# Designs tried in a protein design run: peptides against a protein of PDB entry 5Z08. Part 263

Target 1, 168 residues: chain A of PDB entry 5Z08
Amino acid sequence: RQKDEWAKKTSSLMKQLDWFIGEHLGAMLAAEELGGPVVGELMEIDPDDLSAGFNAHGKLKKATSQPDLDRRQRRIDDIWGPQDEQGQAHKRKRGADEALAASAEMRDLIEQLMNKLVEAGGDNSATYVEIPRESAAARFLVRSKVAMFHPNDARRLRLVDFGRDLDD
Target 2, 222 residues: chain B of PDB entry 5Z08
Amino acid sequence: GLPRLIDAIEEASKIPAKRRQTPIKPTIEKLTTHLYTHGASPDSLLRLADLLTLRNHLDQASLAAITRNLYPSSTVSDEVVLRFIGALGHGQLKPTLALQALFLRWLVMVYHLLENPGVLGQVYGVLFDLLDTAAIRPQLCHLLALVTRRKHVRPFRIQAILTLSRQTGGDPNLTGLLRVFKNYYPEIIVGDATKGRASAFKHPDPQWRQHLDEIQQRRSEA

## One batch from the design tools (peptide; made by RFdiffusion4, then SolubleMPNN)

Design b2_p25_2_s2 (from b2_p25_2, 17 letters changed)
Fold by OpenDDE base, seed 1:
Structure b2_p25_2_s2 (fold): chain B 168 residues (1-168), chain C 222 residues (1-222), chain A 25 residues (1-25)
Amino acid sequence: as target 1 above (168 residues)
Amino acid sequence: as target 2 above (222 residues)
Amino acid sequence: EKEWAEKLKTLEEIYQRLKDAYRRL
């Protein structure tokens, strides 16, 4: 009985989260991935301020994942390809497909982060998920204070320890 | 076979065209026909990369013909990549800028066959510093668009592209590269200097791609 | 039971932080 109630509550909350990601975040994350504005930090970075601010040595280790060249080339072609009239309907459909893909990526990343936290059994070193790329989803989780990058490896992402923030 | 054709061309490359006993053109045609039909193995590809990148007595038309038919039958090693990267830029010992543009175009077209795509990320600075060279800029921006990762998007490089974009009157290839940078740092103001059309960096040669895929498929069946 | 409660609490916190980040937009 109690286990079934917890399962139902978790399932209900997961459905709400999936709806929230799909309805509110997916399009914005897709826009960011397509080189739109960052969700939440429109810092007017003057080109001169860009030269001054990026002193942080984020030693990003090399992505071992073979970039799906076809996917990336397709993405570039999709952003900058000729706007034929048929291209607007294709752009809208592709925008919807990118929003769905961004929503799925966010959902999968949250699930991986939660699973790693459970599997780690309290070992903070084992809580890191390896991300193939720094996606809009990963960046949004960090900005939301849901996740944090490993200090020495921006390909490693973990959940923030919410237990400490509630007792302080 | 292909090794014997390469041997003959290597020996001919050591001798000025006027001093050759036999015309090399028929051997180049046999080589390019073989490459078109079968592609180049990793070992043959390395030898051909040396012929293309090292100063020798081969004519530009022959070098361009070999480059246009340089289909890998397998993967492309780090060593082959580094030969082509080492051949870039200005200098009397370097290939012509026209040939360098063909090498960059080739690297774009075979990027998915690299044994280690990370090798290009190691030489990112070398590639980036050549953006001022107008003759190779289109292909260089395309290659950089493929290679760029967050670690490469640094303030000084953002500023360098913005400055060069202003200096060039908004080169579409630089605008396209800056758009790739903006995917990693969306806060990058692609300012008024980028009001121009950005390059889409489409595949340079769809027919070459299709033929490469046919060569690669034959290897997977063997 | 404790593990499920912790998992649910974590999920609630994730969801809340995402909503709060979205509202600040």
Scores: peptide ipSAE 0.444, ipTM 0.425, DockQ to the pose 0.214
Fold by OpenDDE base, seed 3:
Structure b2_p25_2_s2 (fold): chain B 168 residues (1-168), chain C 222 residues (1-222), chain A 25 residues (1-25)
Amino acid sequence: as target 1 above (168 residues)
Amino acid sequence: as target 2 above (222 residues)
Amino acid sequence: EKEWAEKLKTLEEIYQRLKDAYRRL
């Protein structure tokens, strides 16, 4: 019973995380891979700057103030999305495919990091996942303080020890 | 076809504008129209990169027009990238800083089409040493934001950016680059000198990106 | 039980940190 409740809670949280990655992070990560902005906590992207996009002169348009999360994603999609309907469909498809790929990479990386943490049995040296490339997903996890690179090897990524970071 | 247009422009580029028997502008317009419609193949990109980066008798408006329409139909080779990188900086034989800024902007916009993105990482030092050049700094910081990996984030470069940030009154692009560095080393104190707004390094031209994607899609369907 | 609680706590922390990073965008 309790194990089943924990499994259900974990599954529910994973679904929420998967949704969050798909709906909010995927497009941004795909944008970063495609030469777009490096997004994350440290980039005080003035929400207004993200919202406004760039004008034809490469200057930020003055943002309209409304901070809604759906508007942010839509603005990212509008900034990064195509304007024309058919070009929008194929580029929504490609952008969706890239966003899906980025979402899948983020999800897989989180899963690998979690699995390595469990397998390591408390050995911090064994908690590292080997990453084939320094992806937008990997960088975002580091910026989010979810993960950290190995001090000597940027191809090795581990979860941040949330227990120590809370006690320090 | 595109090769014949390039041939005509290459020959015209060897001759001073006042000594040309025929005006080159109509051929440049045909080239830019062709590039806008179909993009440039890898071979054509290399030839165009040479026209853009090597000293010749083409006018700056023509060079800028070609650069603004330099849509790859395929991938971008290391050789093409290195032509543009080699054209950066100060010197009488180098392109104007305005044209260099367009090249850097182009590299940002086509970064996802590079055959080997690692080539930019190999020339990281060359790019980084140009940060003092104000005219190209915005696009250079954007490119460096894409290229930067943990191996590039060194104490001397952190200090160089901090120093330059102070000297520039906190250039938002430098602050943005420091934030990229902080992704690899969270302990980097972006000190009080960088209290300024950071650049988000957004895509410099959404319409150009859209049109590039349309050109790239036509290739995948052919 | 403890392992599942730790996993869930870790996952919650990941999710929260990702949300916080996203909200700061």
Scores: peptide ipSAE 0.439, ipTM 0.533, DockQ to the pose 0.231; fails the geometry check
Fold by OpenDDE base, seed 4:
Structure b2_p25_2_s2 (fold): chain B 168 residues (1-168), chain C 222 residues (1-222), chain A 25 residues (1-25)
Amino acid sequence: as target 1 above (168 residues)
Amino acid sequence: as target 2 above (222 residues)
Amino acid sequence: EKEWAEKLKTLEEIYQRLKDAYRRL
């Protein structure tokens, strides 16, 4: 009974996480992978700045007013969102496919990190996941203080020890 | 086809404008139109990279026009990348800083098409050492933001950015790059030098990107 | 049981940190 309840809670949380990754992170991570902006924690990327892009002179086009979070996502979506209907459909499709791929990569990476943590049984040396590349997902996890790279090997990623960070 | 246009421009590039029998501008316009419509193959990209990066008698407007229309139809080779990187700096044989800024912008816009993105990581030091060059700094910081990995974030580079940021009065591009560094090392004290707006390193030209994607899609359908 | 609780706690922390990071964007 209790085990089943924990399993249900875990499953529910995973679904929420999956939704969050898909809805909010996927497009952004895809953007970063495809040569979009590296979005830092504190970058007030004015959404309006993101949409504005740079002019032909390399200056930020001043796009209009509202730094709405929805406009940031829309601008990631608009940066990735295509202009012309057919080109729009294919680019929307590609952008959606890339966002889906980035979401899947992020999800898989989290799962691997979690699995390695469990498998390690408290051995911090065994908690590292080997990553094929330093992906946007991996970088975002590090920025989020979810994960950290191995000090000497950027191909090795582990979860941050949340237990220690909470006790410090 | 594109090769013949390149041939004509290559030959014209050897001759001072005043000594050309025929104006090159119509050929440049044909080239740029072709590039806009079809993009450039890897081989054509290499030849165009040479035209753009090597000292020749082409006018800056023509070089800029070619660069603005330099849509890859496929991938971008390491060799092409290295031609553009090798063209950076203040040397007498180097392109103008304005053209170098266009090259860096181009590299940003085609970064996802590099056959080996790691090539830029190998020349990271060369790129980083040019950050003091104000004319190219915006695009350079953007490129570095894409290229930067944990291995590149070194104490001396952190300090160099911090110092340069102070010297420049907090250039938003440097602040943006420092934020990228902080993503790898959260312990980086960005200090008061970054109390400014950081550059978001947005795509330099959404329309160019759109058009590139259209050209690239034709490749995936072929 | 402890292991599942720890796993859940870890997932919750991951999710929270991701949300916090996203909100800071």
Scores: peptide ipSAE 0.438, ipTM 0.453, DockQ to the pose 0.231
Fold by OpenDDE base, seed 5:
Structure b2_p25_2_s2 (fold): chain B 168 residues (1-168), chain C 222 residues (1-222), chain A 25 residues (1-25)
Amino acid sequence: as target 1 above (168 residues)
Amino acid sequence: as target 2 above (222 residues)
Amino acid sequence: EKEWAEKLKTLEEIYQRLKDAYRRL
């Protein structure tokens, strides 16, 4: 009985989180991945800074080389440029697909982070998830103070210990 | 003259239609004819803005007729603008959403006559927060397209438009506004949420514009 | 039971922090 109630509550909260990610975060994360605006603690980002993104420590990188800026700008222009109705429909489908992909990546990353925390049994060294890339999802979790990078390896991400933050 | 017509309408507006001794419609018709012929001075515009935006006993058809003929003979003051902005949104004391849409359309059409166009930039947040209101969204997006500057293009607003565009199935007015944002930040990705053509935000009434220009020219010759 | 409560608390905190981050945008 109690276990079933906890399972139901967890499932309900997961559905709410999934909805929130899909409705609010997915499009932003997709935009950031495609070289759109970085969202979070940086309220004013220069266009050049938007192209740079964050480093492994959540700090704004130096503006990427002009080629990377141009590639991002092209992708953006390819999404936003004047196109015929068919081209606009394709661009719209692509950005929806990217928003869905970003939402799925965020959801999967949260799940991995939670699973690793449980598996670690209190060993902080075992709580790290290996991330294949510094994704917009990973960066957003860090900016949100949900996760933190390993101090020596930006490919390793863990949940912030929410229990300690209440006692300190 | 126009002031006397406004006086009569102001007094009539305080009284329920069923309790008026005389029909107001003939006075409204005289007012709208005068406005169409001569326009409204800044002082008359302020008084008319109060009649249009404050809760009174005037009927919606009369209010709409005044709004459609609200030609400025001169400039439009910040105070007049703020009356119309203050009338926007939901509430029992607010004008109908249909009338609010006419006010926003009016602000678009007279934008070039504002004494201080920057006043709209100061209330940008108030305007932006109303984008969820479908009934006024077309005119609101057009006004925001005129008002938007780099300082207004913030990450949260970009996201809010993207989210709302998705929720609306890609309202072309939101797409148009997001295109304006992209002019300041080219790196803005218009996600797939922007189904449809972006609105070009063309002048909403070319005939009204031409007639306004004729009224404005008479002022420069006087 | 304790483990499920901890998981739920963690998930609630994640959700809240994401909402707060989104609101600060």
Scores: peptide ipSAE 0.440, ipTM 0.391, DockQ to the pose 0.233

Design b2_p25_2_s3 (from b2_p25_2, 17 letters changed)
Fold by OpenDDE base, seed 3:
Structure b2_p25_2_s3 (fold): chain B 168 residues (1-168), chain C 222 residues (1-222), chain A 25 residues (1-25)
Amino acid sequence: as target 1 above (168 residues)
Amino acid sequence: as target 2 above (222 residues)
Amino acid sequence: VEEWARKLKELEEVYRRLKEAYRNL
């Protein structure tokens, strides 16, 4: 009986989370992953300045031909460039697919983070999820103070435990 | 009650220790005991902020003892926050850097109780410009890590942190703050010059947090 | 962003409490 009630509540909470991610976050996360604005705030920095990145001296790199950044920028131009009605429909479909993929990534990441926190049983070293890349989803969770990166390893992410001491 | 203790300390703070008719230490001990047991109301908190931040004749040990026991029983107003921010930096009228570090630590520990967390965002520049002050840098970086939003992450501030990081040999608190900036601008290269460990910005005092939570719970039951 | 952050924190805390309650069964 109590296990069934817990399972029902957990399922309900996950459905609410899925809805929230899909309706509010998916498209914005996809835009960030594609090199668009970071989720939730307009970049007041010139996109050209951002595309150039910051050098080790914190100066805007002059647009050096970093081929991988150029590919993302080309994808943005390919997504936003003037295209015929058929091109617009394909762009809309691709945008929807990217939003769905971003939503799924966020949902899966939250689930993994929650599961690791429970499995760790209080061992903070065991609460980290290994992430393949620093995604828009991961960065959003960190900005939201829901998650934190390992201080020395950006591939490790954990939930912020609000109920425990940050030192436990 | 707490107001009468504050009154006595305020009056004593106007007089040099050598000219006081009665020792103030017993009154400070009563105050700190009361604060530890019951916390400070918003009104009392403002009065205590003035005692801590304004130049007076209270000794540093007394000021530090009050600050260490400055548990809010409720919320923390913008006015209280601004008193502590206004007390930061160098100057003959400013509190000691050791006391300023305690104020910043306090702001970190009570950040979740601020009536308007946005007030710290409004004074972000003032806080950021103090990063060169080594004595307060650890707590200042921690506070900035809580306060930072995208609007604060500007190229000139990124450059300032990188420059200061090089000058300090890679202070882990600066590296930690730069990592916070990277969450808003992924393009920030925390480059080879920051080979240092990043600070995790853990809670400064777990026991203080637990005791604060106990004080806050008693208020919700009353 | 702040509203979303608050909502996600709430969901996290609720989920944690549910899992803790389950472990205590």
Scores: peptide ipSAE 0.241, ipTM 0.731, DockQ to the pose 0.063
Fold by OpenDDE base, seed 2:
Structure b2_p25_2_s3 (fold): chain B 168 residues (1-168), chain C 222 residues (1-222), chain A 25 residues (1-25)
Amino acid sequence: as target 1 above (168 residues)
Amino acid sequence: as target 2 above (222 residues)
Amino acid sequence: VEEWARKLKELEEVYRRLKEAYRNL
């Protein structure tokens, strides 16, 4: 009986989380992943300046025509560019597909982080999830104080332990 | 009670140690014991912040002992925060850099008890401009790591951290702060030139945190 | 049962923090 009540509460909360991610975060996460504004206030940073990045000297890199920058810009233009009539439906569909993909990535990452924290049994070294890339989803979880990166390895992410980080 | 102990210390703080009729040390010990057992109310915190930050005749050991036992029993007001921020930096009327480092450490440990966490965001520039002060840099970077939001991450501040990191040979605390900035600007390249390990900004004192939680719980039950 | 209770508590806090972060955008 108690286990069933906990299972029902967990399932209900997961559905609420899925709805929240899909409705509020998915499109913004997709925009960030594609090289658009970071989820949050649009700082008046020229997207071109962001795309150039900062070198070890704190100088803007020259916008190198890296094929990947062109791909990101094309994806941004495909999602947010001027909608010609026939291209509108395909662009809307592509934008929706990227928002769905970003929502799924966020959901899967949260689930992996939660599972690793439980499996670790209190071993903080075993709580890290290996991430293939630093995604918009990973960065948002860190900004939200939900997760943290390993200090020496940006490919390792763990959930912030709200209960036991008192004892170790 | 705590107010009477503070009254006695305030009066003693106006008088040079050589001219005091009674030793202050026993009263400081009673104060620190009381703070450890019961914590400080918002009103008591403000009075203690003035004693810690304003120039008076209290010795550095007494000021450090009060700061190490400054457990809030409830919330921390904006006014208390601003007293500690105003005490930072170089100047003849300011507390020692060692005491300033203890204030910054305290702000890190009580950050979750601030009535308005946004107050630290409003003074972000003041905090950031002190990063060149080596004696307070570790605690300052930790506080900035908690306070930093998108509005604070600007190109000139990114460049300032990178420049200071090179000048310091890759201070781990600066590298840790730059990693926080990268969460808001993914295009920041923390180049191999930061040969230094990044600081994890762990809680400065787990025992102090546990004791604070015990004090806070007793108030919620009353 | 304790493991499930812990998971639910953590999930509640994750959801709270995500909502708080969103409200601060």
Scores: peptide ipSAE 0.359, ipTM 0.747, DockQ to the pose 0.315
Fold by OpenDDE base, seed 4:
Structure b2_p25_2_s3 (fold): chain B 168 residues (1-168), chain C 222 residues (1-222), chain A 25 residues (1-25)
Amino acid sequence: as target 1 above (168 residues)
Amino acid sequence: as target 2 above (222 residues)
Amino acid sequence: VEEWARKLKELEEVYRRLKEAYRNL
């Protein structure tokens, strides 16, 4: 009985989370991944100014045509480029597909983080998920204070343990 | 009670130690014991913040002892926060840098109890401009790591951290803060400083945290 | 049951924080 009630509550909450991610976060996360504005306030910083990043010297790298920038710009142009009706339908579809992919990435990352926290049995060293890349999803979770990077390894992400913070 | 102890310390703080009729240490010990046991109400916190931040004749050890036991029993008001922020930096009327570091550490440890966390965001520039002050930099970076939002991450501040990081030989706290900035601007290249130990900004005092939580729980049950 | 309760609480808090973060955008 209690296990079934728990399972139902968990399932219900997961569905709500999935809906929230899909409806509110997916498109913005996709935009960030595609080199658009970071999830949140519009970059008051011209993306072109940031396109090259800040080097270790605090200088804006000149927009070197990094192949990835050209791919981002092409993807942005493919998503936001000329509004021909057929182009718009393909762009809308591609944008929707990217939003779905970003939503899935966020969802999967949350699930992995949750599972690792449970599996660790209180060992904080075992709570880390290895992430293949720093994604918009990972960054958003960190900004949201849901997750934390390992201090010495930005490829390792863990869930913030809220339960211990309440029970201690 | 706590108010009477504060009254006695306030009066003693007006008088140079050599001119006091009674030693203040026993009263400070009573205060710190009371704070440790019960915490400080918002009103008491404000009074204690004034004692800690305003120039008076209290000795540094007493001020440090009060700061180390400054457990809020409830919330921390904007006014209390602003007293501590106003006490930061260089100046003859300001507390010692050692005390300022303790104040920043305290703000980190009570950040979740702020009535308005946004108050720190409003004074973000003031905090950020103090990053060159080495004595307070560790705690300052930690506080900024908590406070930083997208609106605070600006090109000039990114450049300032990068410049200061080079000047300091890659201070791990600055690297840690830059990683926080990178969460808002992924284009930030945290250079070979990634090989440097970035500060994790772990809770400065787990025992203090636990004791704070115990004090806070007693309030929720009352 | 306790582990499951903890997981549920954690999930609730994750969801809360995500919503709060979104509202603060």
Scores: peptide ipSAE 0.357, ipTM 0.747, DockQ to the pose 0.305
Fold by OpenDDE base, seed 5:
Structure b2_p25_2_s3 (fold): chain B 168 residues (1-168), chain C 222 residues (1-222), chain A 25 residues (1-25)
Amino acid sequence: as target 1 above (168 residues)
Amino acid sequence: as target 2 above (222 residues)
Amino acid sequence: VEEWARKLKELEEVYRRLKEAYRNL
């Protein structure tokens, strides 16, 4: 009885989370994965720009080469830009598919993180999920203070343990 | 009660230790015991923040003891936060760097109790400009790691951390902060700038946290 | 039962933090 009630509550909350991810995060996460803006504001920092340094006013010393602005802008435009009617349907479909994929990745990552936290039985060393890459989903979870990277291994992500603070 | 203890300490703080009629230590011990047991109200926190941050005749051990027991029973106001932030840095009228480190540690530990966490975001530049001060850098990086949002991650600050990291031989706290920045700018190369371990920014004092939670729970029941 | 309760609490907090992060965008 109690286990079934907990299962129902968990399932209900997971559905709400899935809806939230799909409705609010999926498209932004997909845009980030495609080289668009990091969820939030588009700030273009080229690695070359970081190496070239910034002036005393925090502006780039070298003019941003037009080509890379063009590539990110093209990707953003390829995702969100107005295309002709037939191109719009395919573009909308592709954008929707990418948003769905990003939503699924976020969901799967949350599930893995939660499962590892439970399996670890309180051993913090065993709570890490190995991630194949640093994804937009992983970065968002860290920015949200939901997850944290291993201090020495960016391939290891763990859930922040909120529960121990309640049961101690 | 706590207000009367604060009154006595405020009066004593105006007088050099050698000219006090009574030792202040017993009153400080009563204060710290009270703070440990009940925490400090917002009004009491403000008064204590003034005692801690303004130049007075209290000894460093007493100031440190008060800071270590500065449990909020409620929320922490912007005014209290700004008193501690205003006390940071170099100057003859400012608290010692050791005490400033304790203030920053305190702000980390009570961050979740701030009435407006955004207040720290507004003073982000002031905090960031203190990163060169080695004595407070560990706690400062931890606080910045909590406060940092996209609006704060600017190219010049990225460069400043990278430069300072090279100059310090890869301070793990700077590396930790740079990893926070990398969440907003994935293209930031942390490894080349810093051969050192990154700080995980763990809670500075788990026992203090537990005791704070106990004090906060008693408030929710009242 | 305790494990399930912990999972649910964790999920609730995850959801809260994600919503908070979204509101702060």
Scores: peptide ipSAE 0.355, ipTM 0.748, DockQ to the pose 0.321

